# Ledger of designs, part 156: peptides against a protein of PDB entry 3V4L

Target 1, 386 residues: chain A of PDB entry 3V4L
Amino acid sequence: GQPLAKDKVALLIGNMSYWEHPKLKAPLVDVYELTNLLRQLDFKVVSLLDLTEYEMCNAVDEFLLLLDKGVYGLLYYAGHGYENFGNSFMVPVDAPNPYRSENCLCVQNILKLMQEKETGLNVFLLDMCRKRNDYDDTIPILDALKVTANIVFGYATCQGAEAFEIQHSGLANGIFMKFLKDRLLEDKKITVLLDEVAEDMGKCHLTKGRQALEIRSSLSEKRALTDPVQGAPCSAEALVRNLQWAKAHELPESMCLKFQCGVHIQLGFAAEFSNVMIIYTSIVHKPPEIIMCDAYVTDFPLDLDIDPKHANKGTPEETGSYLVSKDLPKHCLYTRLSSLQKLKEHLIFTVCLSYQYSGLEDTVEEKQEVNVGKPLIAKLDMHRGL

## One batch from the design tools (peptide; made by RFdiffusion4, then SolubleMPNN)

Design b2_p18_2_s4 (from b2_p18_2, 11 letters changed)
Fold by OpenDDE base, seed 1:
Structure b2_p18_2_s4 (fold): chain B 386 residues (1-386), chain A 18 residues (1-18)
Amino acid sequence: as target 1 above (386 residues)
Amino acid sequence: EEEEKEAEEKAKTKLVPM
């Protein structure tokens, strides 16, 4: 019979906004497109952008809590990285220059922890450079991995080589994701699928002799990303996993705010990623005596590091949201919250209505405080260790 | 036409290391 997954869980990390390193662009598109594809494959997907070392550790720990016997685990990473002595290091956005192994997440350590969960399949998709870091002479003493025969690595590039993104005027994928996305839904053994992606990438004249996919596998079984999830959650652990994932993806309910002047505002929420939410405001009712009115969001928690210059935009694109803009309502003001993993408390903010009456020169303001609780990934309390 | 578009796309495409 076709293999069954007990469940399917993916963690996708895209690091772009480095503090001390060159900024990337592809991880935004790559994480978004891969999230949508893995959701079509019945994966529970946590998608995170721009994580610090601490936030990456916590994201991995929360991902490991979703893993159990016979669960398929997929880790995707897009961002800066290196490989020393066959160990792959993912570079967080707060990594110093130069970075070392102590500032980075070792993928082989994550694999060890995944093996302890008795997973049905472990897939690592590493869209990062594999050059040696000459500033790090540390040889990690890794314990011997168990022989689980269920491991697949897809490296975007060969050992000692670079992975590349395509920079042009628009949104573009990394080279690996450009070819991976076209085959990811195919009902094939994951190693066969990746081998076909390697052949497609090998035809690319841009990267010929510069980047080639490497597959490392111990996978003895015919397992595919298309393998069906085994039935209703029959275990307490499966129920907890489903609840934990659902909790990390629960949006605030849309609200209708009523102001004393008789203006009604619709406040809505959309998820771009597990740690990225768009707030949008729209005027749904305006008294005829009010000639102009706008509904601004302000007074966000300081932990979110929201620049007011990027808030309350007339388009999602002006906030830096290019991917979900088609699914958003039109004629709103938009604000993008890109760091929900930093939120320790409830998301409390102010809705400020600025309006003008017919025949009055002065603008009037009314304010309402809104508490939406902990949205999306903020419900996981990734800060519990501080 | 396709080869010219690919050549223009190649000329505008910068590969940046990740």
Scores: peptide ipSAE 0.302, ipTM 0.729, DockQ to the pose 0.604
Fold by OpenDDE base, seed 2:
Formats: structure tokens, C-alpha cells, sequence
Structure b2_p18_2_s4 (fold): chain B 386 residues (1-386), chain A 18 residues (1-18)
């Protein structure tokens, strides 16, 4: 019969905003496009940008709670990385310069923990450099991995080589995602799909002799990312997994705020990633006596580190949101919250209305506090222990 | 035409290590 997945779960991490290292751009687009493709494949996707070491550890722990016997697990990482002695290290955004193995997440340690879950398939897609880090002389003593014939690694580059992003004036993919996205929906064994992606990369004149995809696999079965999920969750564990994922993806409901002057504001929310939300405000009713009327959001929790200069923009693009702008309502003010994993409390903020009456020179302000609870990934308390 | 577009794309494209 066709292989069945008990469920499908993906963790996607894109690190670009490094504190002590060069900034990247591709992980934004790559995580977004891969999220949309994996959702079409019935994956439960957690998509996270710009994680610290501690936040990456917690994201992996929450991902491992979603894994169980016969579940398909996919880990994608885009960002800085290195490979020492055949061990792959993902570099967090807060990693020191130079970084070492104690500042980084070892992919083979994550694989060990995934093997303990008796998963149906383990896929690692590593869009990072594989150069040796000469500042890290640590030889990881990894415990012997179990012999599971269900592991696939897609490395964006060869051992000891660099992976590359395309920097131009616009948004672009990393080289690996540029080719992976065109084939990811194909009903093929995952190793065959990745081999075709490797051939496409090998034909590209940009990457020829600079970057080549490496595939490592123990996969003995014909398993594909297209393999159907087994029907309605009948186990208690499957229900818990579905509830845990649903909590991490619940948006606040849209609100209609009414001010004393008779102005009505629609407040709405959109997810860009599991830890990135856009707030948008629109004036839906204005009395004719009010000649000017502006609504802005302010007084965010300090944990979110919101710069007021980047809040309340006339376009999503001015907030740094280039990907979801087509799906957002027009003629709003937009604010992007990019660090929801840091939110310890409820998301409480102020909506301020500034307005002017016809024939009065003075502006009037009205304020309303809004509590939207814990949005998206903030429901998982990924900061527990800080 | 395709080779000229590929050459223009190459001239505008900077590869940066990840």
C-alpha cells in the first residue's frame, strides 16, 4: 500500500539578524516560501525567525513534543552554520564571535532525540555553510545513533564548502531554496526529489563550481513529503499534538474599537511567521465634523523591543513585511511584531486616536487599552527559565 | 536573449556566504 504518515510536523528556523556576525537576507524568504509549500503538503509548520540559543533549544523541545511513532518530522534551518567532524552546528543570532559548539545547536543531537520518538521519517534540510570552525576544537562524543532506516539529510552545500544567498536590490532566495521550491510538491521519494534538485543546481551557471547539494540518506522505504496523513486523530497523543500546534498558530480576533468622538477603528491581526505578527488599524467610520483623524498603536510590552519609528507605517513594506502585503487589507496603518517568542505576559498595547474638528486648531486625543492575550508562539512560553 | 538575461543577472548578482 502507499506509505501513510501518522502526522507531519515541520520546524523551520531562519536566522538573519545576527548580533556579532554578518546579517543575512535569504532566510526570511526561504522560511516563508517553504512554510507555504509544506502547508500545502498537510504539514503542521512552526516557522521561527531570529532565535537566540535559548529560544532555539526551546523551539526544538516543543518540536520534539509534536513528534511520535510514525510521525514525519522535518527540520529546516537557514542561517550561519559550520560542520566539525561530520557534526552540523546551527548558529543562534546571539552567538559570540568567535562561536563554539557550546554556543550552537548540534543537528545530530536533535536527530538522536527524534529517533527516540520512533518517527516514520526524519528530514533535515540544512541551508548553511559546512566549513570547519577552527575556533572550535571540541570533538563531540555523540552517543551511538540507533539504526533507523528513515533519515534524510539535504545539505545546501558539500562538506567543507559554503552555502550562498543571492544579494540584489530586492528579495531573493538562498540558492538551495531557489531550486527546492520548484520540486517540493512532486509525488516522489524524498531522496529522488532532492537528487533532481541537485541536478537543477548543477545546471545553474551561478552555482557551478561554487555550491552543490549533498544528500545523505538511510531511507530504505519509498517515503515522500506527499504521503497522506492517516485519517482523523484517534489517539490521545494525536489530539494533544493537534491542540499544541493549534495554540501556537491562533491569531487574536479582529476588534472594532469605538471612541467617544464617534470614530470607529477596525483592529486586525495577521501572521507572517509563528513568531511574527502584523497589527493593522483602519478607520471604518468618521463623523463629518472630524476633518483629520489618525489612529496609531503604542505602549507595547518592553520584551518585544518595538522601535516606535518602525511602527504605524502606511504600508506593510515600510515595517519590513514584504511577503504578506498582498493578503493584508489596504489603507491601514501597519505595525510588525517580530519577536513574539520573547513575550512573557499578555500582549497589552494602547490604540491612540488623534483627531481635529472643523474650525478648531487643537488636536484631541483619545486612548483605549487593548489586551489580546498571548498570540501565536507566545502561547508556548518559549522563554520559560529566563 | 536567454544568454543576455543570464549575463545581466550574473552582473547584478552578489553571492554571499551563509
Amino acid sequence: as target 1 above (386 residues)
Amino acid sequence: EEEEKEAEEKAKTKLVPM
Scores: peptide ipSAE 0.293, ipTM 0.729, DockQ to the pose 0.550
Fold by OpenDDE base, seed 4:
Structure b2_p18_2_s4 (fold): chain B 386 residues (1-386), chain A 18 residues (1-18)
Amino acid sequence: as target 1 above (386 residues)
Amino acid sequence: EEEEKEAEEKAKTKLVPM
C-alpha cells in the first residue's frame, strides 16, 4: 500500500543577519517559499529567521516535541555552515568569529533525537557551505545511530564545497531552493525527487563545477513528501501536537480602537514567519473636523530590538517586508516585528493617535495601551530555559 | 534576444557563498 505519515512536521531556519559573519539574503525567500510548498503538502511548518544559538536549540527542542512514532520530520536550514568529519554544523547569527562546534548545532545530534522519537521519515535539507572549519578540530562524540532506514540528506553542495546564493538587485533564491521548489510537490520517492533536482542544478551554467547537490540516504521504503497524513487524529498525542502547532501560529485578533476625538482605528496583524509579524494601523472613521490623523505604534518591549526608524512606514516594503505585502491591506502604517522569539512577556505596546483639527495649528495626541498576549512563536516561551 | 538577456542576467549574477 502507499506509505502513510502519522503526521508531517517541518522546522525551517533561515539565518541571514549574522553579527560577526557576512550577511546573507537568500534565506528570507527560501524559507518563505519552502513554507508555502510544505503547507500544500500538509506539513505543520515552523518557519524562523535569524536565530541565536540559544533560540536555535529551543526551536529544535520544540520541533522534537512535535515528533512521534510514524511522524515525518523535515529540517531545512539556510545560512552559514560547515562540515567537519562528516558532521554538519549550522551556524547561529550570534556565533563568534571564528565559530566552533560549541557555538553551532550539529545536525547528526538532531538526527539521533529524531530516531529516539521513532519517526516515519527524517529529511534534512541543508542549504549551507560544507567546507571544513580549520578553527575547529573537535570530533563530535555521537552515540551509535539506530538502523531505521528512513533517513534522507539533501545537501545544497558537495563535501568540502560552498553553497551559493544569487545576489541580484532584488530578492532571489539560493541555488538549491531555485531548483528544489520546481519539483517539491511531485509524487515521487524523496530520493528520486532530489536526484531530479540534482540533474536540474547540473544544467545550470552559473554553478557548473562550483556547486552540485549531494544526496545521502538510507531509505528502504518508497516514502514521499506527498504521502498522505493518516486520517483524523485519534491519539491524544496527535491532538496535543495539533494544539501545540496551532498555539505557535495563532495571530492576535484584529482590534477596533476608539479614541475620544471620535477617530476609529483598525489594528491588524499578519504573519510573515513564525517569529515575524507585521502590525498595521488604518483609520476606519474620522470626524470631518479632523483634517489629518495618523495612528503610530510605539513603546514596544525592549527585547524585540525595534528600531523606531523602521516602524510606522507607509508601505510594508519600507519595513523590510517584501513577501507578504500583496496580502496586506493598503493605505496603512506598517511595523515589522522580526524577533518574536525574544518576547518573554505579553506584547504590550501603545497606539498613539496624532491628529489636527480644522483651523488649529497644534497637533493633539491621544494614546491607548494595547495588550495582544503572546503572538505566534512567542506562545512557546522559547526562553523558559534561562 | 533571449541569449542577450541570459548574458545580461549572467553578468549581473553575483554568486555569494552561504
Scores: peptide ipSAE 0.292, ipTM 0.725, DockQ to the pose 0.607
Fold by OpenDDE base, seed 3:
Structure b2_p18_2_s4 (fold): chain B 386 residues (1-386), chain A 18 residues (1-18)
Amino acid sequence: as target 1 above (386 residues)
Amino acid sequence: EEEEKEAEEKAKTKLVPM
């Protein structure tokens, strides 16, 4: 019969905003496009941008809690990385220069932990450089991997080579994702799908002799990303997994705020990623005696490190939100919260209404505090222990 | 026309290591 997945879970990490390393651009679009494709494949997708070492460890731990016997696990990483002695290291945004294995996440350690969960399929898609790090002579003492015959690695590049992003007109895509996205929905064995992606990448004149996809697989079964999820969650573990994922993807409900002056504000929320949310405000009712009014958001938790210069923009694009701008309502003020994984407490902020009455020169301000609880990934308390 | 568009696209395309 066709293989069945007990469930399908994906963790996607895109690191771009490095502190001590060159900034990247491709991971933004690549994580977003892959998230939308994997959702069409009935994956439970956690999508995270710009993680520290500690935040990456916690993201992997939460991902491993979603894994169980016969579950399909997919890890995608886009960012800086290296390969020493056949071990792949993902570089966090806070990694020192030079970085070492102690500052990085070893993919083979994650694979070991996935094998302990008795997963049905383990897919690693690594969109990173595979050069040796000559500053790290550490030989990882890895325990021997189990022979599970369910492992697939798709490396964006060959051993000892670089992966590249294509920058064009302010947008960037990773070369690997550019070709992977066109094939990802095909009902094919995952190793056959990746081989077709390798052929498509091999036709690209830009990458010829610079980057080529490498497939490493022990996959003995005909498993595909299109394999159907086994029907209604009958186990307590499946219910827990569904609740944990739902908890990490729940947006705040839209609110209608009423000010004393009689102005009504619609407050809305949109997810760009599991750790990135757009807040938008719009004036839905204004008394005729009020000639001008603006509603802006302020007084955010310090943990979010929000620059007021990037808050309350007239367009989503001015906040750095290029991907979800089509799905957002028009004629709002927009604020992008890009670090929800840092939020220790409830998201409490102030909606400030600045307005002017007809025939008065002075502006009046009214403030209303809003508590939206823990949005999206902040519900997982990924900062617990800092 | 197509060759000029491909040449302009090539000139605007930057490969950056990841």
Scores: peptide ipSAE 0.317, ipTM 0.735, DockQ to the pose 0.653

Design b2_p18_3_s1 (from b2_p18_3, 9 letters changed)
Fold by OpenDDE base, seed 4:
Structure b2_p18_3_s1 (fold): chain B 386 residues (1-386), chain A 18 residues (1-18)
Amino acid sequence: as target 1 above (386 residues)
Amino acid sequence: APPPTFEVVSTAAELPAK
């Protein structure tokens, strides 16, 4: 019969905004497009941008809590990376220059932990460089992996080679995701699908002789990303997993705020990623005696590192939100919260209404505090331990 | 709606390494 997945879970990490390293662009688009494709494949997807070492460790730990016997686990990473002695290291955004193995996450250690969960399939898609880091002489002593015959690595590049971005003036995929996205929905054994992606990449004049996909697999069964999820959550663990994932993707409800002047504001929320939320405000009612009014959001928790200069924009794109802008309501003010993983407390902020009456020169302000609890990934308390 | 097909307009610029 066709293999069944007990469930399907994916962690997607895109690191771009490095502190001590060159900034990347492709991971934004790549994580977003892959998220949408994996959701069409009935994956529970956690999508995270710009994680520190500590935040990456916690994201992996939370991902491992979603894994269980017969669950399909997929880890995608796009960012800086290196490979020493056949061990792949993902570089966090706070990694020093030069970085070392102690500042990075070893993919083979994650694989070991996934094997302890008795997963049905382990897929790693690594869109990073595989050059040796000559500043790291550490030989990782890895424990022997179990023989599970359910492992697939898709490396965006060959051993000892670089992975590349396409520099465009606009939004563009990385080289690997450009070809992967066209085939990802195909009902094929995952190794066959990746081999076809490798052929497509090999035919491209941009990548020919610069970047080639490497497939490393030990996969004894015909497993595909299209494999159906087993229908009923038959275990308490499956119910817990579903609840944990649902909590990490719960948006605040849209609110109608009423001010004393008679202005009504709609406050809405949209998810761009599991750690990225757009807040938007719109005037839904204005008394005729009020000639001008604007609704600003302010007084965010300091942990979110919100620059007021980037808040309350007339377009989603001016906030850095290029991907979900088509799904957002028009004629709002927009604010992008890009680091929800950093939220220790409830998301409390102020909605400030600035308005002017007909025949008065002075602007009047009214304020309302809003508590929306812990949105999205902030419900997982990824900071438990600092 | 289908996800927005981002047209990757290949400029012949040097590919930055990841």
Scores: peptide ipSAE 0.029, ipTM 0.567, DockQ to the pose 0.061; fails the geometry check
Fold by OpenDDE base, seed 2:
Structure b2_p18_3_s1 (fold): chain B 386 residues (1-386), chain A 18 residues (1-18)
Amino acid sequence: as target 1 above (386 residues)
Amino acid sequence: APPPTFEVVSTAAELPAK
């Protein structure tokens, strides 16, 4: 019969906004497009942008809680990275220059922990450079991995080589995701699918002789990302997993705020990623005596590091939200919260209505405090150790 | 307008020269 997954879970990390290293562009688009494709494949997807070392460790720990016997686990990483002695290191956004193994996450350590969960399939998609870091002389003595015939590595590049992105005037994929996205939905053994992606990269004039996909696999079974999930979650563990994933993806409900002047505001929320939310405000009712009115959001928690200059934009794109703008209401003010993993408390903020009456020169302000609890990933207390 | 120059850029971090 066709292999069945007990469940399918993916963690996608895209690091771009490095503190001490060159900024990347492709991980934004790559994580978003891969999230949408994996959702069509019935994966539970956690998608995270711009994580510190501590935040990456916690994201991996929460991902490991979603893994169990016969579950398909997929880890995707796009960002800076290196490879020393066959060990792959993912570089967090707060990594120093130069970085070392003590500042980075070892993928083979994550694999060890995934093998302890008795997973049905372990897929690693590593969209990072594989150059040696000569500032890190540490040889990780990895404990002996269990012999499991269920591991697949897709490396965006060869050992000792660089990975590349396409920079143009707009949104572009990394080289790996550009080819992976065209085949990811195919009902093929995952190694066969990746071999076809490798052939497509090898035929392209932009990538030929610059970047080549490397596949490392122990996979003895005909397992595909298209493999169906086993029917109704009859186990307590499957229910817990579904609840944990649902918590990390719960948006605040849309609110209708009523002001004393008779203006009504719609406050809405949209997820771009598991740690990135767009807040939007719109005027849904205005008395005819009010000639102008705008609804601004302000007084955000300091932990979110929100610059007011980037809040309350006339378009989603002006906030840096280029991907979800098609699904957002038009004619709003938009604010992007890009670091929801940093939220320790409830998301409390102020909605400020600024308005003018016909024949009065003075602008009037009314304010309402809004508490939306812990949105999205902020429900997973990724800060439980600080 | 010149064709959009697709620049293929490395994602390698520039570590300090030793």
Scores: peptide ipSAE 0.230, ipTM 0.737, DockQ to the pose 0.779
Fold by OpenDDE base, seed 3:
Structure b2_p18_3_s1 (fold): chain B 386 residues (1-386), chain A 18 residues (1-18)
Amino acid sequence: as target 1 above (386 residues)
Amino acid sequence: APPPTFEVVSTAAELPAK
C-alpha cells in the first residue's frame, strides 16, 4: 500500500539579517516559496525569518512539540552555517564573530530529539555552507543516534564546500531552492527526488564545479513528501498538534474603525511568514468637508523594534514586503511587522488619523488604540522561559 | 543581463585565517 504519514510538519528558518556577518537575500524567497510548496503537500508549515539563538532554540522546541510517532518532520534552514566533524551548525542572526558551537544550533542534536518522538520520516534540507569553522575547536560529544532508518539529509553543497545564492538586483532563489522547487511536488521517494535535483544542479553551467547537492540517507522505506496524511486526527495528541499549528497561523480579524470626524478606516492583516505580518489601513469613508486624510499606525510594543521610517508606506514593497504584495489590497498604507516572535504581550498599537478640513490650514489628529491580541507565532508564547 | 554573480552563504570564507 502507499505509505501514510500520521501528520506532516515542517519548520523553515531563513536567516538573512545577521548582526556581525554578511547579510543574505535568498532565504526570504526560498522560505516563502518552500512554504507554499509544502502547504500544497499538506504540511503544517511554520516559517520563520531572522531568528536569534534563543528564538531558534524555542522554534525547534515548538517544532518538536508538533512531532509524534509516525509524523513526518521536515527542517529547512537557509543561512550561514558550518560543519565540524560531520556535525552541521546553523548560525543565528545574533551570533558573534567569530561564532562557535555554543552560539549555534547543532542539527544532529535536533535529529536526536526527533528520533525520541518516533517520527515516521526525518528530512533535513540544509541550505548553508559546510566549511569547517577553525575558530571552533570543540569536538561535539553527541549521543549515539538510534537506528531508525528514516533519515534524509539534503545538503545544498558538498562537505567542506560553500553554498551560494545568485546576486540579482531583484528577488532570486538560492542555488539549492532554484532546483528543489521544480521537483518538490513530484510523487517520488524523497531520496530519488533529491537525486534528480542533484542532476539538475549538475547540468547547470552556473553551478557545475561550484556547488553540488549531497544526499545522506538511511531511508529504507519508500517515503515521499507526497505521502497522504492519515485521516481525521483520532488522538488527543493529534488534536493538540492541529490546534497548536492553527494558533500559530491565526491572523487578527479585519477591523472597521470609526473616528469622531466621520472618517471610517479599514484595518487589515496579512501573513508573509509565521513571524512576519503586514498591517494595512485604508480610508473607506470620508466626509466631503475633509479634503485630505491619512491613517497611520504607531505606538507599537517596544519588543517589535519597529522603525517608524519603514512604517506607513504607500506600497508593500517600500516596507520590505515583496512576496505578498500581489495579494494585498491597493491604495493602503502598509506596515511590516517582521519580528512577531519577540512579542511578549498583546499587539496593542495606535491608529492615528491625520486630516484637514476644507478651508482650514491646520491638520487635525484623532487617535484610537487597537488591541489585536497575539498574532501568528506570538500565540505560541516562545518567550515563556524569560 | 550581467551574468548572475554568486554570493557566498558562509562567513567561513571571510573569517580571517588563523
Scores: peptide ipSAE 0.018, ipTM 0.611, DockQ to the pose 0.396
Fold by OpenDDE base, seed 5:
Structure b2_p18_3_s1 (fold): chain B 386 residues (1-386), chain A 18 residues (1-18)
Amino acid sequence: as target 1 above (386 residues)
Amino acid sequence: APPPTFEVVSTAAELPAK
C-alpha cells in the first residue's frame, strides 16, 4: 500500500541578520516559499527567522515535542554553516567570529533525537556551506546513530564546498530553493525528487562547476513528502501535538477599538512567519467634527526590541514586510514584530489616537491598552530557561 | 537585468582583520 505518515511536521530556520558575520538575503524568501509548499503537502510548519543559539536550541526542542512514532520530520536550514568530520553545524545569528561547535547546532545530534522519537521519515534540507572550519578542531564524539533506514539529507552543496545565493535587485531565492520549489510537490520518493533537483542544478549554466546538490540517504522505503497523513488523530499524543502546533500558529483576533471622541479603529494581525507578525491599524469611523486623526501602536514589551522609527509605517514594505504585503488590507499603519520568540509575557501595547477638532488648534490624544495574549510562537514559552 | 551574481553564503569566518 502507499506509505502513510502518522503526521507531518517541519521546522524551517532562516538565519540572515548575523551579528558578527556577513548578512544573507535568500533565507527570507526561501523559508516563506518552502512554508507555503509544505503547507500544501499537509505539513505542520514552524517557520522561524534570525534565531540566536538559545532560540535555535528551544526551537529544536519544541520541534522534537511534535515528533512521535511514524511522524514525518523535516528540518530545513538556510544560513551560515560548516562541516567538520562529516558533522554539519548550523550557525546561529549571535555566533562569535570565529564560531566553534560550542556556538552552533550539530545536525547529527538533532537526527539522534529524531531517531529516539521513532519517526517515520527524517528529512534534512541544509542550505549552508559545507567547508571545514579550521578554527574548530573539536572532533564531536557523537553516539552511534540507530539503523532506522528512514534518513534523507539534501545538501545544497558538495562536501567541502560553498553554497551560494543569487544576487538580484530585490527578493530572490537561493540556488537550492530555486530548483527545489519546482519539484517539491511531485508524488515521488524523496530521494528521486532530490536527484531530479540535482540534475536541474547541474544543467544550469550558473551553478555548473560551482554548486551541486548532494543526496545522502538510507531510505529503504518508498516515502514521499506527498504521503497522506493517517486519518483523524486517534491518540491522546496526536491531539496534544495538534493543539501544540495550533497554539504556535494562533493569531490574535481582530479588534474594533472605540475611543471617547467617537473614532473607531480596526486593529488586525497577520503572520509572516511563526515568529514574525504584522500589526495593522485603520480608522473605520471618524466623526465629521474631527478633521484629522492618526492611530499609532506604542509601548511594546522591551523584550521585542521594537524601534519606534520602524513602527507605524504607511506600507508593509517600509517595515521590511515584502512577502505578505499583497494579502494585507490597504490604507493602514503597519508595524512588524520580527522577534516574537523573545516575548516572555503577554503582548501588551498601547493604541494611541492623535486627533484634531475642527476649529481647535490643539491636538488631543486618547490611549487604550491592548492585551492580545501570547501570539504565534510566543505561546511555546521558548524562554522558560531564562 | 544584470546576470545573476552569486554571493558566497558562508565563508569560513574570516578573522576580522585586526
Scores: peptide ipSAE 0.016, ipTM 0.593, DockQ to the pose 0.404

